Peptides against a protein of PDB entry 7PB4. Designs and how they scored, part 171

Target 1, 105 residues: chain A of PDB entry 7PB4
Amino acid sequence: KMLNIKEYKEKLLSTLGEFLEDHFPLPDRSVKKKKKNIQESSVNLITLHEMLEILINRLFDVPHDPYVKISDSFWPPYVELLLRNGIALRHPEDPTRIRLEAFHQ
Target 2, 218 residues: chain B of PDB entry 7PB4
Amino acid sequence: DALQMAVGYFEKGPIKASQNKDKTLEKHLKTVENVAWKNGLASEEIDILLNIALSGKFGNAVNTRILKCMIPATVISEDSVVKAVSWLCVGKCSGSTKVLFYRWLVAMFDFIDRKEQINLLYGFFFASLQDDALCPYVCHLLYLLTKKENVKPFRVRKLLDLQAKMGMQPHLQALLSLYKFFAPALISVSLPVRKKIYFKNSENLWKTALLAVKQRNR

## One batch from the design tools (peptide; made by RFdiffusion4, then SolubleMPNN)

Design b2_p13_6_s1 (from b2_p13_6, 4 letters changed)
Fold by OpenDDE base, seed 2:
Structure b2_p13_6_s1 (fold): chain B 105 residues (1-105), chain C 218 residues (1-218), chain A 13 residues (1-13)
Amino acid sequence: as target 1 above (105 residues)
Amino acid sequence: as target 2 above (218 residues)
Amino acid sequence: MILEEIFRRLQLA
């Protein structure tokens, strides 16, 4: 029974990962490399998978303050996607902080 | 030139020392509007101004006017569109601005230089269908973007659910019809055979300008 | 499970 749970979890993670990559990929910002002059800060955006991992980990690691500060590495469409679909919530007093929705309770 | 000064003003913001901030803003805005409607804007100018309009730097009235004059001289960079979508998600622009953006995007779709990156945003656009105000325009956009590879069972389900909630909307039916064309096995529901696909005329705001752009680029 | 719910909610988007 335990092996089945682990296998199921792994399968789910894999499936989710593939889903995220297929349907919500990061835009290829490499196009900006050709114009030398725009010092657009090469902010390295994280994947949606990584963002979710951060949120999940924070929820478990610091349950009394499960909020994560939105950094420049957080692509705004991802943040909006999570908020709109009820996966994440903004901090009531600090809109720069978000947490995973406690739908597991 | 006057246009460069105007764009620079919006980009850098008002210089604190200007006693007549509103007059200066209006002057520059009129400059942009005049050039945009007469000649169109360069892709670089659209890139700058579009971001400004969506960033929330200025008030809704100003943002709306800027967005309405995002008329290309030749082409719009797909990168500008990708960045714009990002700004829309930051939440600093009004709902009306979002609607206007999607109307603009549909109207200007053919003038976007490339579609590869925009196609990657398909899922994000699709997610916006749940917004009642955006839904008609997003359906139109999706109708333009949809490929066979985008037609997935979960999206079909979502569209059918939306139809159940909103009723048989023409824009939704148009998109569903396209989905059925690509994947008939996924849509068992008999869609009324509409001879003509009708979307809200998003182009009306730019009809004259678009005709002028097409004539200049022929 | 948290992951299942996330997946579900993303598919409903």
Scores: peptide ipSAE 0.618, ipTM 0.904, DockQ to the pose 0.364
Fold by OpenDDE base, seed 4:
Formats: C-alpha cells, structure tokens, sequence
Structure b2_p13_6_s1 (fold): chain B 105 residues (1-105), chain C 218 residues (1-218), chain A 13 residues (1-13)
C-alpha cells in the first residue's frame, strides 16, 4: 500500500513537471556572454517545479511559519501565476514572503 | 546628445544636488518625447526606458508618459519585452500602466525583432485573461501569438467559462474563432461567422507615429 | 492531494 502511494506520487510529480515545462517554461536567457561587467550577478532562476517543491517542503517542515522569502531566483511571472491561481498566498504583513495555500481547509 | 543625457538621467536617477528636481525631470521627459515622436527611439533606448517605466522608480504620471513615447526607430528587442513582462509581475506599477503596456505591446507587435521568447510566454498571457481590465487587450495579443500547438482542451474550457461569465464579448469571440480554426474538434459550439475581427483600437494612441515609422523603414 | 490540487488549479489558469 505504501509503495503504491509512493509510485503514484512520483507519477504525479513527473506529469506535473512535464506540464510545467510545456506550458510555463523559463525564458531562454540568451547567455550572450557579451564581456560587459560580469558584476550583474546572473542570478540563476529556478524552475516553477523547484519553486513549488520549496513551498511544499516549507509547509511540511515548518507548519507554524510556512512562509518562504522571495529571492532573486524566483521569476516574478511564476510568483504572480501562483498567487493569481490561489496556489500561493502573500504574507499579510510582509509582501516579500509567500506560502503555499492550505488546500485542506 | 540631449537624448543621451535625458536617458542617462532616468537610468541613474535624479542627482541629489539638483534644487529644481521637477523642472529637470520635465526637461528630460520632453526631450525623450520629442525625439520619440519625431524620429523614434533606438532599441537600446527603449530597453532602458521601458524598464524604468515599469519598475516603479518614478510616479505613475511619469511612467505613463514614458510608456506612451516608446516608439521604435526601427525595431524593438524581444528581450526588452520579456524583461518588461517580468517587471509587470513585480507589482510596482499601477493597473493603468499594465493596461497601457498591453496596448503598447499589441500596437508595436510587428516591430518586435523576434517572437520565439514571446511565444514561450503564451501561458502567462493566457493566465492574465481573468483580469477584466486586461482581458480585451490580452485576447488581441493571444490572437496574434496563437499557433495550433497552443490550442489545448483546458484552454478551450477556460475561454468558454470566461464567455459564460462575461458574455459573448467580441474579443473573446475572435480568439475562440481562431481556436476553432486550428482545432475544430475541440469547440462544438456554433460560433457566429464573424467576417470582420474586431478588437479595441489599441493602436489609436500611436497611429500617426506608426505610420511615420513604416514610411522611414521602406 | 496537494499536488493534484496544484495541477488542477494550474490547468484552470
């Protein structure tokens, strides 16, 4: 029974991952390494899949404070997508923090 | 060059020591407006000024004026558009600025050098259909972007749900008609055969300027 | 259940 649940979860994650890649991919940053000043820290953007994993993990690991700080690695269109679709919520007092919506309530 | 000085002012911000901050800002804004409407702006200038207009660095009135003069001399870089969409999502610009941006994007669509990255943003634009203020302009944008591969059952359902909520809006009907053209099996509903596709005249603000740009690039 | 709901909400977007 536990094996079936794990396999189901893995299959669902895989299907979700494919869906996210097909419909909400990251923009191809033409890494044209034009030699201009390297100091603009090419902040590596994370995938929507990775962002969701962070939010889910935080909810389970720290349920009393399930909020994640929005970093530079969070692509703004992804944040907006999650907020608009009710998947994530912004902290009422700190707009730089978001949490996964509590779907069980 | 007066234009370079003006762009530099907006990029670097007001110099702390200027006693007449408002007069200086107005002077530079007028310089940008004059050049943009007379000759158009270079792609690099549009890249800088577009980001400034959407970043929330200045007030809404200034941002609106900057965005209204984002007229290309030749082309707009696709990268500038992708960056602009990111700024829109940060939420530091007003709702009116967002509407103006989508109107601008539709009006200037043919002057964007490439469409590959913009096409990747299809899902994000589609998600913006739920915003009542943006919906007419987003439908027009999607009409320009939609390929057969974008027409999926879940998107068809979403459009039909929007139609049920908002009524048979001309912009929604136009997009649905295009969807039916690409995938007739997904849309069983009889759509009125509209001979003329009607979208809100987003181009009206730039009509004269766009004619001038087309004449210079012939 | 959480993943299914996320997937559902994204498909409704």
Amino acid sequence: as target 1 above (105 residues)
Amino acid sequence: as target 2 above (218 residues)
Amino acid sequence: MILEEIFRRLQLA
Scores: peptide ipSAE 0.611, ipTM 0.903, DockQ to the pose 0.343
Fold by OpenDDE base, seed 1:
Structure b2_p13_6_s1 (fold): chain B 105 residues (1-105), chain C 218 residues (1-218), chain A 13 residues (1-13)
Amino acid sequence: as target 1 above (105 residues)
Amino acid sequence: as target 2 above (218 residues)
Amino acid sequence: MILEEIFRRLQLA
């Protein structure tokens, strides 16, 4: 039973990962045109999959404070996507922090 | 030149807390407006000013005026659009600014140099359909972007659900018709064969300016 | 499951 749950979870993660990659990919920033002055924020954006993993892990690791600080690696459209779909919530007092929604089983 | 000074002002911000801050801002804004409507703006100028308009650096009135004069001389960079979408999601711009942006994006769609990166944003635009204020313009944008590969069962269901909620809106019908064209098996509902697909604001704010741009680029 | 719900909500967007 536990193996089935683990396998199922892995399959779900894989399926979700594929879905996220297909429908919500990061924009290709690779057009590094050498023009000097645009401080292309050297900040590497994380994937939506990675963002979700961070949020999920925080929920399990620190359930009493499940909020994650929005870093520069968080692509704003991803944050908005999660918030709009009720997957994540902003901290009521600190808009720079978000948490995974507590999906009531 | 005057335009470079104006763009520089908006980019760098006002240097000294001079008592005439508002007058200076208005002067530069008028300069940008004048050049944009007469000659259009270079892609680099649009890149800078579009981000400024959406970043929340200035007030809503100023941002609106800047966005209204984002008229290209020749082309708009798709990178500017991608960056703009990011700024829209930061939440520092008003709802009216978001609406105006999508109107602008639809109006200027043909002047965007490439569509590859914009097509990657399909899912994000689709997610914005739930916003009642954005829905008509997002439908129009999606109508322009939709490829066969974008037509998925879950999106069909979402559109049908939206139709059930909002009624048979012309913009939703137009998009659904396109979806049916690409994937007839996914849409069993008889859609009225509308001979003419029309979206709201066929006469956009930029109609005259766009005609001028097209004429100059022929 | 959390993942299923996330997936569901993303599909409904």
Scores: peptide ipSAE 0.624, ipTM 0.909, DockQ to the pose 0.329
Fold by OpenDDE base, seed 3:
Structure b2_p13_6_s1 (fold): chain B 105 residues (1-105), chain C 218 residues (1-218), chain A 13 residues (1-13)
Amino acid sequence: as target 1 above (105 residues)
Amino acid sequence: as target 2 above (218 residues)
Amino acid sequence: MILEEIFRRLQLA
């Protein structure tokens, strides 16, 4: 059962990945690297695909505490997108933590 | 100069020792306003101040005033817009500030130096259509941004659903008409032939300033 | 399925 869930997850993530890349890509920050003076935060942003993977994995790995801490690698538009569409939920007591919505309930 | 000091004040924050914080803030805000409306702001100044206005560092009244004077001398950097969208999503600014930002973005659209990165944000702007307060302005923005490649079946369905929910709004009709132009096969519904595309005049707040900017850049 | 629902919700955005 667990193997089937993992395989299913991988397949679905792969198909979803193309969609995410096409419609919700990260902005190219390459232009910022050329301007010497702007201390642009060297923070490497993760893709929406990676973000979803993290959230899904947390839900399955730690079901009693399925929340993930929002790091600087989480692009705010992605967080907002997930929250707005009911894909993720913010922790009621800690706004820096989000979880995947439990769609199976 | 006075402008640099003012921008520096907003960027670095008030020096703790100032007994009259409000007076100092007002002084610097007026300096920014005066320069912005008279000469416009440099792209770097807009970059800094736009971030400040949307970051929630100051109160809504101050943020609103800053945003209203984000008038370019020449151009606005698309990077500033991308950063701004990020700040909007952090949720530290008010709903009214978000509306004002989209109005500003539409009004200043032609002064943005590049559109490639902004176009990558298409999906995020489209997602904001569900916000009733933002919808009219987002439709206008999308009308300006939409390319054939952006017109997808799922977005068409979403727009039609919004129309079903909100009624036949002029801004939705305008966007749908553009979608039909790019992809007629996706929109089987007969759209009323509107001779005039009608969006809320978001430019009214900056009309005089925009004319001045255009004159300076001729 | 969770991923299908995510996909659906993103398409409705």
Scores: peptide ipSAE 0.618, ipTM 0.906, DockQ to the pose 0.326

Design b2_p13_6_s2 (from b2_p13_6, 4 letters changed)
Fold by OpenDDE base, seed 1:
Structure b2_p13_6_s2 (fold): chain B 105 residues (1-105), chain C 218 residues (1-218), chain A 13 residues (1-13)
Amino acid sequence: as target 1 above (105 residues)
Amino acid sequence: as target 2 above (218 residues)
Amino acid sequence: EILEEIFQRLQLA
């Protein structure tokens, strides 16, 4: 039974990962090196999958404070996507913090 | 160059020492407006000013005026559009600015140099369909972007649900008709064969400017 | 269940 749950979870993660990659990929920031003034936002953006993992892990690790601080690695469209679809919520007092929605309450 | 000074002002911000900040702002804004409507702006200028308009650096009135004069001399960089979408999501711009941006994006669509990265944003644009204010313009944008690969069952369901909620809107019908064209098996609903696809873009704020741009680039 | 819900909500987007 536990193996089935793990396998199911892995399958779901894989399916979700594929879905996220297909429908919500990161923009190719391969901006050509040479032009001086483009503030190369040296910030490596994380994937939507990675963002969700962070949010899920925080919910389980710190359930009493499940909020994650929005870093520069968080692509704003991803944040907005999660918020708009009710997957994530902003902290009521700190808009720089978001949490995974409590779907099981 | 007056334009360079104006763009520089918006990029670097107001120099503290100017007693009449509003007058200086207005002067530079008028400079940008005049050049944009007469000659269009270079892709680099649009890149800078578009980000400024959407970043919330200035007030809504200023942002609106800047966005209204984002008229290309030749082309708009796709990268500028991608960056702009990011700024829209930061939440520092008004709802009206978002609407104006999508109107602008549809109006200027043919002047964007590449579509590869914009096509990757398909899912994000599709997610914006739920915004009633954006929906007509997003439908038009999606109509321009949609490929067979984008037509998925879950998106069909979403469009049908939106239609059920909002009624048979012409812009939704247009998009659904395109979806049916690419994937007839996914849409069992008899769509009225509309001979003419009507998007609200007949009242394009940039109609005159776009004609001028097209004439200059012929 | 959480992953399923996330997936469902993203599909309804």
Scores: peptide ipSAE 0.588, ipTM 0.900, DockQ to the pose 0.329
Fold by OpenDDE base, seed 3:
Structure b2_p13_6_s2 (fold): chain B 105 residues (1-105), chain C 218 residues (1-218), chain A 13 residues (1-13)
Amino acid sequence: as target 1 above (105 residues)
Amino acid sequence: as target 2 above (218 residues)
Amino acid sequence: EILEEIFQRLQLA
């Protein structure tokens, strides 16, 4: 049963991944790589697909504390997108933590 | 020069030792305003100051004034816009600042050097249509950005749903008309043939400045 | 299904 859930999850994530890549891609920040001094260019942003994967995994792996800390790798527009559409929720006491919404409840 | 000192002040923050913090702030703000309206700002200066205005580093009044004087001498870097959108999403700026930003973005759209990266943000802008305060300006922005590849069935449905909820708004009608132009098969609804596309005049705040910028770059 | 719901919410955005 757990294996089927993982496989199903992977398949659905793959299908969703194509949609996410098409409609919510990361901006190409490649232009600023040439100017050495701006520290902001060094943050490796993760895809929306990867972000969702992290949130989903946390929900299943640690259901009693399903919150993920927002890191610098989390592109703010993605965070806002998830929050605005009710896909994610901020921790009530710690705004730096978000969780996947429990859609089954 | 005075402008560099002013920009440096906003970037690095007030040096703790100044007893007259408010007077110093006002002095530098006036310097930026004067240069911006007279000559425009360099792309690098806009990059710095735009981020400051949207980061929540200063109060809303200061941020508003900075944003109002984001007038280019020549061009605005699309990278600055991308970064700005990121700051908007962090939630440290007021709703009024967000509205002002979209007004600014529409007004300054032609002065942005490239549109490729901004177009990648299409989905994010589209998602902001649900914000009633932003909707008119976002529609205008989307009207400027929309390409055939952006017109998808799910977005059409969303626009129609918004129209059902908000009524037949001129800005929604304008965007829908453009969608119908690109993908007539997706929009079966007869749209009134509006001879005039009507958006709220976002340019009014910068009309004189924009004319000056265009004149300098001819 | 969580992914379907996410997909739906993103499409309706």
Scores: peptide ipSAE 0.586, ipTM 0.899, DockQ to the pose 0.291
Fold by OpenDDE base, seed 5:
Structure b2_p13_6_s2 (fold): chain B 105 residues (1-105), chain C 218 residues (1-218), chain A 13 residues (1-13)
Amino acid sequence: as target 1 above (105 residues)
Amino acid sequence: as target 2 above (218 residues)
Amino acid sequence: EILEEIFQRLQLA
């Protein structure tokens, strides 16, 4: 029974991952580094999958403070996507922090 | 060059020391407006100014004026559009600015050099359909972007749900008709064969400018 | 269950 749950979870994760890659990919940073000093902060953007993992893990690891600080690695369209679809919520007092919505409460 | 000085002003921000900050800002804004409407702007200038307009660095009135003069001399870089979408999502610009941006994007669509990266943003644009203010313009944009590969069952369902909620809006009907064209098996509902696809004339604000751009690029 | 809900919400968007 536990093996079936694990396999099911893995399958769901895989399916979700594929869905995220297909429909919400990161833009190709093929921004040709034209030499000019526009410090386009080479901030490594994380994938939507990684962002969700962070949010999920925080919810389970620190349930009393499930909020994650929005870093420069968080692509703004992803943040907006999660907020707009009710997947994530902003902290009421700190808009720089977001949490995964509690779907089962 | 007066234009370079103006762009530099907006990029670097107002130097605190000038007593006549408003006059200086207005001077530079007028310079950008004049050049944009007469000659168009280089892709690099649009890249800089578009981000400024959407970043919330200046007030809504200034941002609106900048965005209205984002007229290309030749082309707009798709990278500028991708960056612009990111700025829109940061939430520092007004709702009216967002609407204006989508109107601009539709109006200037043919002048964007490439569409590959913009097409990758399809899902994000589609998610914006739920915004009542944006919906007409997003439908128009999606109409321009939609490929067969984008037509998925879940998106069809979403469009039908929106239609049920909002009524048979012309812009939704146009997009649904395109979806039915690409995937007739997914749309069982008989869509009225409206002969004329009707979108709001987003280009009206730039009609004269667009004619000038087309003339210069002939 | 959380993953399913996320998936559903993304599809409903």
Scores: peptide ipSAE 0.592, ipTM 0.903, DockQ to the pose 0.295
Fold by OpenDDE base, seed 2:
Structure b2_p13_6_s2 (fold): chain B 105 residues (1-105), chain C 218 residues (1-218), chain A 13 residues (1-13)
Amino acid sequence: as target 1 above (105 residues)
Amino acid sequence: as target 2 above (218 residues)
Amino acid sequence: EILEEIFQRLQLA
């Protein structure tokens, strides 16, 4: 039974990862490389998978303050996607902080 | 030139020292509008101004006017569109601005230089279908973007659910018909054979300008 | 359970 749960979890993680990559990939910012002059801050955007991992980990590691500060590495469409679909919530007093929705409780 | 000064004003913001900030703003806005409607704007100018319009730097009235004059001289960069979508998600623009953007995007779709990056945004556009105000225009956009690879069971389910909630909307039917064309096995529901696909006429705002652009590029 | 819920919510998007 435990092996089945582990295998199921692994399968789910893999499936989710593939789903995220297929349907919500980061835009290829490589196009910006050709115009030299725009010092657009090479902010490395994280994947949706990484963003979710951060949110999940924060929820478990710091349950009394499960909020994560939105950094420049957070692609706005991802943030909006999570918020719109009820996966994440904004802090009521600080809109720059988000948490994973407590749908598991 | 006057246009460069106007674009620079919007990009850098008002220099504190000008006593008549509103008059200056109006002057520059009129300059942009005049050039855009007469000659169109360069891709670089659209890139700058589009971001400004969606960033929330200025009020809704100004943003709306800027967005309405995002008329290309030749092409729009796909990168500008990708950036714009990002700005839309920051939540600093009004709902009306979002609607206007999607109308603009549909109207200007053929003038976008490449579609590769925009196609990658398919999932994000699809997610916007749940917004009642955006839904008609997003359906039209998706109709233009949809490839066989985008037609998935979960998306079919979502569209059918939306149809159940909001009724048999022409824009939803158009998109569903396209989905059925690509994946007939996924849509068992008999869709009324509509001879004509009807989307809201998003192009009406730019009809004259678009004709002019097409004539200049011919 | 959390991952399943996330996956479901994303599919409903």
Scores: peptide ipSAE 0.578, ipTM 0.894, DockQ to the pose 0.381

